# Peptides against a protein of PDB entry 7UQJ, part 3

Target 1, 160 residues: chain A of PDB entry 7UQJ
Amino acid sequence: PELYQNFNITPPRGVLFHGPPGTGKTLMARALAASCSSDERKITFFMRKGADILSKWVGEAERQLRLLFEEAKKHQPSIIFFDEIDGLAPVRSSKQEQIHASIVSTLLALMDGMDNRGQVIVIGATNRPDAVDPALRRPGRFDREFYFPLPDVKARFKIL

## One batch from the design tools (peptide; made by RFdiffusion4; aimed at target 1 E97, target 1 (a further copy) K56)

Design b1_p23_6
Amino acid sequence: AAAAAAAAAEAAAAAAERERVLS
Pose (drawn by RFdiffusion4):
Structure b1_p23_6 (pose): chain A 160 residues (1-160), chain B 160 residues (1-160), chain C 160 residues (1-160), chain P 23 residues (1-23)
Amino acid sequence: as target 1 above (160 residues)
Amino acid sequence: as target 1 above (160 residues)
Amino acid sequence: as target 1 above (160 residues)
Amino acid sequence: XXXXXXXXXEXXXXXXERERVLS
């Protein structure tokens, strides 16, 4: 941590996995979760699939998001993987419902808002990155974007 | 206050930060929240978002807004910051649930019934200005609209 | 009435001020209420909003609306003004609440219960006219309309 | 009788909850 405090830099804590289906996005997330449970320093893995937080009560989806990010603050070494994040956080439109744009606005305020979110890495895997809200694709929340392509010749040889 | 009585004008009590993502809106609100807590006279910063207002009971979201504005009047030199305010206050629509139009109407009534001395300042950052209700964007509610643009060369040089 | 009842032209049961925001609709009702700064028993003015009637309970909103109308009948020549009548009477649909829908179901029955010898006029204001419920715009209700547009050049000169 | 009607109106107001349409 002194290397990052040597400068006045904060580490990148957000990655957006994107690429075609079957290219290794969830596999890489699974390998990262298995590696986080075997290095004997507790990096807590939070798995979230799509719109797992959707509820029929008003304000319960934003409350579940706030609780997920808070429980992530309770244990500092924690990770949040959002599988199929284009179903949880679509581009905010006036045509669609307010529960979607309200979830996206809560996710924006919980990733880079007024309060610091802690040592929480946030990973999102998507097949449709341009269905993710563009305010979620900037540094401070999903700094990096890993493009997982269809494998080339050498990579197919190695997979096989 | 005599200057604002000599000319028959009321000081603006509302600001709407708007601009592209990552241009300085939450940063300015964080710098103003740190400047509220340093000097010989104290300004109270009230931070809010859509999650700690929206409730699942009838008449509880508007009661939380009223408690916010009454508590800010109690601590009278005050700032209220609504981040991602288009999620809290979308454009009123009959095709949406009634709780969002009811939040916008309660917010319009509470802003039209403030102290009328410049004591409670209300600051909102929407990232998208069109999504916010046009009744809130008229002078009397959010008087000033600060456009935080993408920085030009001299500004990029100063930021770097 | 000695003059206007000679010709049998009935006064309107419901007159609707509608227009863009900031066009002076609340000013006209405030100026008509200052024309109520006159002696009693003539042009009693009631200033209500799309809020401060609707409540947590199930009967105080309709009971209070029936009482407002009964106090309006008690002082015979009287005016009821509903500012932001889309807050009190939104569009009834299946995303609508039950308490607003019953407020509309009672306001309609109270406007059809008003007699032909027109001594209670109900003026209502809105910035979004096709967001008030369609039933109050039927004949025998809010049927005469005043459009308040943005000012032209001479009007802006007089305002400045 | 008026106290029972007021207690029923308070119980009905305490049971009112808003729900979203997940269409």

Design b1_p23_8
Amino acid sequence: AAAAAAAAAAAAAAAAAAAAAAA
Pose (drawn by RFdiffusion4):
Structure formats: C-alpha cells, structure tokens
Structure b1_p23_8 (pose): chain A 160 residues (1-160), chain B 160 residues (1-160), chain C 160 residues (1-160), chain P 23 residues (backbone only)
Amino acid sequence: as target 1 above (160 residues)
Amino acid sequence: as target 1 above (160 residues)
Amino acid sequence: as target 1 above (160 residues)
Amino acid sequence: not in this file (backbone only, 23 residues)
C-alpha cells in the first residue's frame, strides 16, 4: 500500500469483462474466486447474477444494492462480481421504467459517490457492453475494460 | 442581506450541477462538504440519494423528504445535496408509478416553502439534465445550472 | 348576480389554468386572492395544492375534500383553487395508487353535485394538462381552459 | 405484466397494512 501511497494514486478497482459468448468471462471470474479462497488472506467474493436484486416492493432493490455494497465495506478484502451486468444496469432511458434507472443511479452513487466504497473490487461480465450505462464506464467505477475475443490460432491450440 | 434588499431580489438557494461523466460534480460537492466542516461558522451538509428516501409504505417517502427539509431548517446554515437527482426526481409521467410523481410534487412544495433568506441551499447533480422534471429546473427551485464541461487544454493542464 | 343572471349564462364549474412552467399561473390565483382581500361574504378564496390533502389514512383525504367543498357551499359565493391539480388528480390506471384514485372518485362526484346556480367556482392549475385524469375534463367539470404561454416581446418588456 | 401486477398487489397490501395500523 506504500507503493500506491508513494504517489497520490488509488488502485483501479473496476473491470468490465466484455466479448462474445463462450470466450472465458465467467471462467476467468470463477478462477479468480477459486484463487481468492486459497491464498489464506480473506478476499471475500460476492456473486451477483443479473438483476438478482429486483423486488416487487418499492425501494427494496436499491436497499439490496446498498446492503451488498455495505457488507462489502464490513470485510475490507471483498470482491463483487456482476454476471450479465447489462441486465442489471441498462442505459438509463425515459421510455422504460423507473426501477431500472433508479438501480443504475444507486449503483452510480455506490461506486463513486460522496462516500468512499472501500477496498471493493467490482467486476462486471457482459456480452453487450453498449447496453451498460455510459456513466458506469468511466474511471472510478469500471476503470478497465477487458475485451475477451474469440481465440486466435495459438489460443485455440492452447485451449485444445 | 441589505444588498439583497436594496435590489428587490432573493438570493438563489438552488444549484443543479450537470455535465458529462467524470467532470467534477461529486468532486465539487465533496470539496464543499469539506469546506462546510472547517471554519468558525459551521454549515451543515445533508447528503441524500434515492435509496434512503424511497419506501414501500404509503406516505413514507414524502415524510422522509419533509423530515430532511425540516432538519435542515433546524440546522439553519445548511446544504442539501441530492446526487443522481434524475433518479430521485424524474420527469413526471402517467405511465410510471405514482411514487415518483408524488416525490417530485413533494419536492416542489418543499422547495417553494423554504426559509427565503438563503439559509438552506439545495445542490443536485443529474449527469443528464433532460431527465429531471422541468418544474424543478425553473428559477425559484433550482435557480442556477452549473455546466461542468469536459476540460479544455488549460484546464487539462491544470488537472494533470 | 343582479347583472349576470339577466342573461342566462352559467358560470363555470371548473376552470383550468394550463401552460409551460414559470408563465404566471400561480400569480393569477394569488392576484385573485388579493382581490379577495376585500370584505367578507364575497369571493371567499380557498388555496389548496396537489398535496396537504392526501394523507396516510384512508378517509381524511376524501373527508377533507368533502369538508372543503362544504365550507365552500357554506359561504355561498366562493372559489376553490387547486394549484398543481395533477398532484391531486393524476391519471387513474393500473400503476396508480388507490388513495389518489379515490380522491378523483370523490372530486368528480363533488363537482357533479354542485348546483346550477353557480356560486362556487373551482379553478385548478397545472403545467402538464394531459396528466390530469381525463374524467374531470368532461362536460360539467373542468371544461373552460386558459392557456398560459411563454411571453412575447412586448410582454417580456412589461415584465422586465 | 406479471411484475406490475405483483407490484400493484404489494401496494394494496401496504395500504391495507397502513389502514390496520391506523385502526
């Protein structure tokens, strides 16, 4: 941590996995979760699939998001993987419902808001990156974007 | 206050920060929240978002807004910051749930019934200005609209 | 009435001020209420909003609306003004609440219960006219309309 | 459609619970 405090830099804590289907996005997330449970320093993995938080009560989806990010603050070494994040956080439109834009606005305020979110890495895997809200694709929340392509010749050889 | 009585004008008590993502809106609100807590006279910063207002009960979201504005009047030199305010206050629509139009109506009534002395300042950052209700964006509610643009060369040099 | 009842032209049961925001609709009702700064028993003015009637309970909103109308009949020549009548009477649909729908179901029955010797006039204001419920715009209700547009050049010169 | 019907039922249940608390 002194290397990052040597400068006045904060580490990048957000990655957006994107590419075609079957290219290794969930596999890489699975390998990262298996590696986080065997290095003997507790990196807590939080798995979230799509719109797991959607509820029929008003304000319960934003409450579940706030609880997920808070429980991530309770254990500092924690990770949040959002599988199929284009179904949880679509581009905010006036035509669609307000539960969607309200979830996106809560995710924006919880990733880079007024309060610091802690040592929480946030990973989102998507097949449709342009269905993710563009305010979620900037540094401070999903700094990096890993493009997982269809494998080239050497990579297919290695996979096989 | 005598200057604002010599000319028959009321000081603006509302600001709407708007601009592209990552241009300085939450940063300015964080710097103003740190400047509220340093000096010989104290300004109270009230931070809010859509999650700690929206409730599942009838008449509880508007009661939380009223408690916020009454508590800010109690601590009279005050700032209220609504981040991602288009999620809290979208454009009123009949094709939406009634809780969002009821929040926008309660907010319009509470802003039209403030102290009328510049004691409670209300600051909102929407990232998108068209999504916010046009009744809130008229002078009397959010008087000033600060456009935080993408920085030009001298501004990028100063930021770097 | 000695003059206007000679010709049998009935006064309107519901007059609707509608227009863009900041066009002076609340000013006209405030100026008509300052024309109620006159002696008693003439042009009693009631200033209500799309809020401060609707409550947590199930009967106080309709009971209070029936009482407002009864106090309006008690002082015979009276005016009821509903500012932000889309807050009190939104569009009834299947995303609508039950308390607002019953407020509309009582306001309609109270406007059809108003006699033909027109001594109570109900003026209502809105910035979004096609967001008030369609039933109050039917004949025998809010049927005469006043459009308040943005000012032209001479009007802006007089305002300045 | 089913989500909107479930949200309307939840709003009715919340209104019924608020009427029971007022009683």

## One batch from the design tools (peptide; made by RFdiffusion4; aimed at target 1 V58, target 1 (a further copy) K56 V58)

Design b1_p25_1
Amino acid sequence: AAAAAAALAAAAAAARAAQAAAAAA
Pose (drawn by RFdiffusion4):
Structure b1_p25_1 (pose): chain A 160 residues (1-160), chain B 160 residues (1-160), chain C 160 residues (1-160), chain P 25 residues (1-25)
Amino acid sequence: as target 1 above (160 residues)
Amino acid sequence: as target 1 above (160 residues)
Amino acid sequence: as target 1 above (160 residues)
Amino acid sequence: XXXXXXXLXXXXXXXRAAQXXXXXX
């Protein structure tokens, strides 16, 4: 931590995995979760699939998001993986419902809002990155974007 | 106050920060929240978003808005910051649930019934200005609209 | 009435002020209420909003609307003004609440219960006219309309 | 996904109407 405090830098804490289907996005997230449970320093892994938070009550989806990010603050070494994040956080449109744009606005305020979110890495895997809200694809929230391509010759050899 | 009585004008009590992502809106609100808590006279900063207003009960979301504005009047030199305000106050539509048009109507009534002395300032950052209701964007509610643009060369040099 | 009842032209049961925001619709009702700054028993003015009638309870909103209309009949020549009547009477649909739908179901029955010798006029204002419920715009209801446009050059010169 | 969100929003409006009916009791 002194290396990052030597400068006035904060580490990048957000990655957006994107690429075609079957290219290793969830596999990489699974390997990262298995590695986080065997290094004997507790890096807590929070797994979230799509719109797991959707509810029929008003304001319960935003409450579940606030609780997920808070429980992430309770244990500092924690990670949040959002599988299929283009179903949870679509581009905010006036045509669609307000539960969607309200989830996106809560996710924006919880990733880089007024209060610091802590040592919480946020990973999102998507096949459709341009269905993710563009305000979610900027540094401070999904700083990096890893493109997982279809494998080339050497990579297919290595996979096989 | 005498200058604002000599000319028959009311000081603006509302600002709407708007601009592209990552251009300085939450940063300015964070710097103003730190400047509210330093000096010999204290300004009270009230931070809100759509999650701690929206409720599942009838008449509880507008009651939380009224409690916010009454509590800000009680601590009378005050700032109220609504982040991602297009999620809290979308454009009123009949094809949406009634809770969002009811929040926009309660917010319009509470802003039209403020202290009328410049005591409660209301600051909102929408990232998208068209998604917010036009009734809130007229002078009397959110008087000033600060456009936080993408920085030009001299501004990028100063930021770097 | 000694003049206007000679010709049998009935006064309107419901007159609707509609237009863009900031066009002076609340000013016209405030100026008509300052024309109620006159002596009693003539042009009693009631200033209500699309809020402060609707409540948590199930009967106080309709009971209060029936009582407002009964006090309007009690003082014979009277005017009821509903500012932001889309807040009190939104479009009834299947995303609509039950309390607003019953407010519309009682306001319609109270406007059809108003006698032919027109001594209670109901003026209502909105900035979005096709967001008020369609039933109050039927004949025998809010049927005469006043469009309040943005000002032209001479009108802006007089305003300045 | 959009249909499921619309069904949830209809169930939320129905639940608010049921709360108003329970307040009348």

Design b1_p25_2
Amino acid sequence: AAAAAAAAAAAAAAPRAPLTRALPA
Pose (drawn by RFdiffusion4):
Structure b1_p25_2 (pose): chain A 160 residues (1-160), chain B 160 residues (1-160), chain C 160 residues (1-160), chain P 25 residues (1-25)
Amino acid sequence: as target 1 above (160 residues)
Amino acid sequence: as target 1 above (160 residues)
Amino acid sequence: as target 1 above (160 residues)
Amino acid sequence: XXXXXXXXXXXXXXPRAPLTRALPA
């Protein structure tokens, strides 16, 4: 931590895995979760699949998001993996419903808002990165974007 | 206050921060929230978003907005910051649930019934200005619209 | 009435001010209420909004509307003004609440219950006319309309 | 008048209604 405090830098804490289907996005997230439970320093893994938070009550989806990010603040070494994040956080449109744009606005305020979110890494895997809201694809929330391509020759050899 | 009485004008009590992502809106609101808590006279900063307003009960979201504006009037030199305000106050539509048009109507009524002395300032950052209701963007509610642009060369040099 | 009842031209049951925001619709009702700054029993003015009638309870909103209309009949020559009538009478659909739908179902029955010797006029204002419920725009209701446009050059010169 | 008062007391004793929405498909 002194190496990041030596400068006035904050580490990148957001990655967006994107690429074609079957290219290793969930596999990499699974390997990272298995590695986080065997290094004996507790990095808590929070798994979220698509729009797991959708509810028929008004304001319960934004409440579940606030609770997920808060429980992430309770245990500082915690990670949040959003599988299929293009279903949870689509591009905000006036045509579609307000529960979607309201979830996206809550996610924007919880990732880089007025309050600091803590040591919470946020990972999102998507096959459709341009269905993710463009305000979610900037540094401070999903700083990095790992493109997982279809494997080339050497990579296919290694996979086989 | 005599300058605002000599000319027969009312000081603007509303600002709408708008601009592309990562251009300085939450940063300016965070710097103003730190400047509210330093000096000999204290300004009270009230931070809000759509999650701690929207409720599942009838008449509870508008009651939370009224409690916010009454509590800000009580601590009279005050700032109210609504982040991602297009999620809190979208354009009113009959093809949406009634809670969003009811929040926009309550917010219009509470802004039209404020102290009328420049005591409660209301600041909102929408990232997208067209998504916010045009009744809120008229002078009398959100008087000023600060456009936070992508920085030019001298501004990028100063930021770096 | 000694003059206008000679010719049998009935006064309107419901007159609707509609137009873009900031075009002076609330000013016309405030100026008509200052033309009620005259002596009593003539042009009693009631200033209500699309809020402050609707409540958490199930009967106080319709009971209060019926009472407002009864006080309007009590003082014979009277005007009821509903500012932001899309807040009181939105479009009834299947995303609509039950309390607003019953407010519309009582406001319609109270406007059809108003007698032919027209001594209560109901003026209503909106910035979005095709967001008020379609039933109040039927004959015998809000049928005469006043469009309030943005000002032209001479009108902007007079305003300045 | 007594019936109108009882109806007003029953409407004041009614519990509050929760707001619901339809989930998107």

## One batch from the design tools (peptide; made by RFdiffusion4; aimed at target 1 V58 G59, target 1 (a further copy) K56 K95)

Design b1_p26_1
Amino acid sequence: AAAAAAARAAAAAAARAAAAAAAAAA
Pose (drawn by RFdiffusion4):
Structure b1_p26_1 (pose): chain A 160 residues (1-160), chain B 160 residues (1-160), chain C 160 residues (1-160), chain P 26 residues (backbone only)
Amino acid sequence: as target 1 above (160 residues)
Amino acid sequence: as target 1 above (160 residues)
Amino acid sequence: as target 1 above (160 residues)
Amino acid sequence: not in this file (backbone only, 26 residues)
């Protein structure tokens, strides 16, 4: 941490996995979760699938998001993987419902808001990156974007 | 206050930060929140978002807004910051749930009934200005609209 | 009434001020209420809003509306003004609440219960006219309309 | 997905009406 405090830099804590289906996005997330449970320093893995937080009560989806990011603050070494994040956080439109744009606005305020979110890495895997809200694709929340392509010749050889 | 009485004008008590993502809106609100807590006279910063207002009971979201504005009047030199305010206050629509139009109506009434001395300042950052209700964006509610643009060369040089 | 009842032209049961925001609709009702700064028993003015009638309880909103109308009948020549009548009477649908729908179901029955010798006039204001419920715009209700547009050049000169 | 979100929104209006009825019974 003294290498990042040597400068006045904060580490990148957000990655958006994107590419075609079957290219290794969830596999890489699974390997990262299996590696986080065997290095004997507790990096807590939080798995979230799509719109797991959707509820029929008003304000319970934003409350479940706030609880997920808070429980991530309780154990500092924690990771949040959002599988199929284009179903949880679509581009905010006036035509669709307010539960969607309200979830996206809560996710924006919880990733880079007024309060610091802690040592929480946030990973989102998507097949449709341009269905993710563009305010979620900027540094401070999903700094990096890993494009997982269909494998080339050498990569197919190695997979096989 | 005599300057604002000599000319028969009321000081603006509302600002709407708007601009592209990552241009300085939450940063300015964080710098103003740090400047509220340093000097010989104290300004109280009230931070809010859509999650700690929206409730699942009838008449509880508007009661939380009223408690916020009453508590800010109690600590009278005050700032209220609503981040991602288009999620808290969308454009009123009959094809939406009634809780969002009821929040916008309660917010319009509480802003039209403030101290009328420049004591409670209300600052909102929407990232998208069109999504916010046009009744909130008229002078009397959010008087000033600060456009935080993408920086030009001299601004990029100063940021770097 | 000694003059206007000679010709049998009935005064309106419901008159609707509608227009863009900031066009002076609240000013006209405030100026008519300052024309109620006159002596008693003539042009009693009631200033209500789309809020501060609707409550947590199930009967105080309709009981309070029936009482407001009864006090309006008690002082014979009287005016009831509903500012932001889309807050009190939104569109009834299946995303609508039950308390607002019953407020509309009582306001309609109170406007049809108003006698033909028109001594209670109900003026209502809105910035979004096709967001008030369609039933109050039927004949025998809010049927005469006043459009408040943005000012032209001479009107802006007089305002400045 | 949009139908399920509309069903949730209708169920939220029904739940608020049931909570107002339970508050009137109290």

## One batch from the design tools (peptide; made by RFdiffusion4; aimed at target 1 I99, target 1 (a further copy) E62)

Design b1_p27_2
Amino acid sequence: PRTYPPRTYPDAAALAAAAAAALAAAA
Pose (drawn by RFdiffusion4):
Structure b1_p27_2 (pose): chain A 160 residues (1-160), chain B 160 residues (1-160), chain C 160 residues (1-160), chain P 27 residues (1-27)
Amino acid sequence: as target 1 above (160 residues)
Amino acid sequence: as target 1 above (160 residues)
Amino acid sequence: as target 1 above (160 residues)
Amino acid sequence: PRTYPPRTYPDAAALXXXXXXXLXXXX
């Protein structure tokens, strides 16, 4: 941590996995979760699938998001993987409902808002990156974007 | 206050930060929140978002807004910051649930009934200005609209 | 009434001020209420909003609306002004609440219960006219309309 | 005195079913 405090830099804590289906996005997330449970320092893994937080009560989806990010603050070494994040956080449109744009606005305020979110890495896997809200694809929340392509010749050899 | 009485004008009590993502809106609100807590006279910063207002009970979201504005009037030199305000206050629509138009109406009434002395300042950052209701964007509610643009060369040099 | 009842032209049961925001609709009702700064028993003015009638309870909103109308009948020549009548009477649909729908179901019955010797006039204001419920715009209700447009050049000169 | 029931999202079940179908298709 002194190497990051040597400068006035904060580490990148957000990655957006994107690429065609079957290219290794969830596999890489699974390998990262299995590696986080065997290095004997507790990196807590939070798995979230799509719109797992959707509820029929008003304001319960934003409350579940706030609770997920808070429980992430309780244990500092924690990770949040959002599988199929284009179904949880679509581009905010006036035509669609307010529960969607309200979830996206809560996610924006919880990733890079007024309060610091802590040592929480946020990973999102998507097949449709341009269905993710563009304000979520900037540094401070999903700094990096890993493009997982269909494998080339050498990569197909290695996979096989 | 005599300058604002000599000319028959009321000081603006509302600002709407708007601009592209990552251009300085939450940063300015964070710098103003740190400047509120340093000097000989204290300004109270009230931070809000859509999650700690929206409730599942009838008449509880508007009661939380009223409690916010009454508590800010009690601590009278005050700032109220609404981040991602298009999620809290979208454009009123009959094809949406009534709780969002009811929040926008309560917010319009509470802003039209403030102290009328420049004591409670209301600052909102929407990232998208069109999504916010046009009744809130008229002078009397959010008087000033600060456009935080993408930086030009001298500004990028200063930031770097 | 000695003059206007000679010709049998009935005064309107419901007159609707509608227009863009900031066009002076609240000013006209405030100026008519300052034309109520006259002696009693003539042009009693009631200033209500799309809020501060609707409550947590199930009967105080309709009971209060029936009482407002009864106090309007008690002082015979009287005017009821509903500022932001889309806040009190939104569009009834299946995303609508039950308490607003019953407020509309009582306001309609109270406007059809108003007699033909027109001594109570109900003026209502809105910035979004096709967001008020369609039933109050039917004949025998809010049927005469006043459009308040943005000012032209001479009008902006007078305002300045 | 009476009260009204809590507020709800009427389309929430349909959205949850569409999100579950999307996950099943991605699987």

Design b1_p27_4
Amino acid sequence: SAAAAAAAAAAAAAAAAAAARAAAAAA
Pose (drawn by RFdiffusion4):
Structure b1_p27_4 (pose): chain A 160 residues (1-160), chain B 160 residues (1-160), chain C 160 residues (1-160), chain P 27 residues (backbone only)
Amino acid sequence: as target 1 above (160 residues)
Amino acid sequence: as target 1 above (160 residues)
Amino acid sequence: as target 1 above (160 residues)
Amino acid sequence: not in this file (backbone only, 27 residues)
């Protein structure tokens, strides 16, 4: 941590996995979760699938998001993987419902808001990156974007 | 206050930060929240978002807004910051649930019934200005609209 | 009434001020209420909003609306003004609450219960006219309309 | 798709939340 405090830099804590289906996005997330449970320093893995937080009560989806990010603050070495994040956080439109744009606005305020979120890495896997809200694709929340392509010749050889 | 009585004008008590993502809105609100807590006179910073207002009970979201504005009047030199305010206050629509139009109506009434001396300042950052209700964007509610643009060369040089 | 009842032209049961925001609709009702700054038993003015009637309970909103109308009948020549009548009477649908729908179901029955010798006039203001419920715009209700547009050049000169 | 399924589930959840507030307003 002194190497990041040597400068006035904060580490990048957000990655958006994107590419065609079957290219290794969830596999890489699964390997990262298996590696986080065997290095004997507790990196807590939080798995979230799509719109897991959707509820029929008003304000319970934003409450579940706030609880997920707060339980991530309770154990500092924690990771949040959002599988199929284009279903949880679509581009905010006036035509669709307010539960969607309200979830996106809560996610924006919980990733880079007024309060610091802690040592929480946030990973999102998507097949449709342009269905993710553009304000979620900037540094401070999903700094990096890993494009997982269909494998080339050498990569297909290695996979096989 | 005599200058604002000599000319028959009321000081603006509302600002709407708006601009592209990552241009300085939450940063300015964080710098103002740190400047509220340093000097010989204290300004109280009230931070809010859509999650700690929206409730599942009838008449509880508007009661939380009223408690916020009454508590800010009690600590009279005060700032209220609503981040991602288009999620908290969308454009009123009959094709939406009634809780969002009811929040916008309660917010319009509470802003039209403030101290009328520049004591409670209300600051909101929407990232998208068209999504916020036009009744909130008129002078009397959010008087000033600060456009935080993408920086030009001298501004990029200063930021770097 | 000695003059206007000679010709049998009935006064309106519901007059609707509608227009863009900041066009002076609240000023006209405030100026008519300052024309109620005159002696008693003539042009009693009631200033209500799309809020401060609707409550947590199930009967105080309709009981209070029936009582407001009864006090309006008690002082015979009287005016009831509903500022932000889309807050009190939104569109009834299946995303609508039950308390607002019953407020509309009582306001309609109270406007049809108003006698033909028109001594209670109900003025209502809105910035979004096609967001008030369609039933109050039917004949025998809010039927005469006043459009408040943005000012032209001479009107902006007088305002300045 | 996952996004269409999440939008259908959000529409059903918003209808049920309006019905629940209408039932709570009738109490």

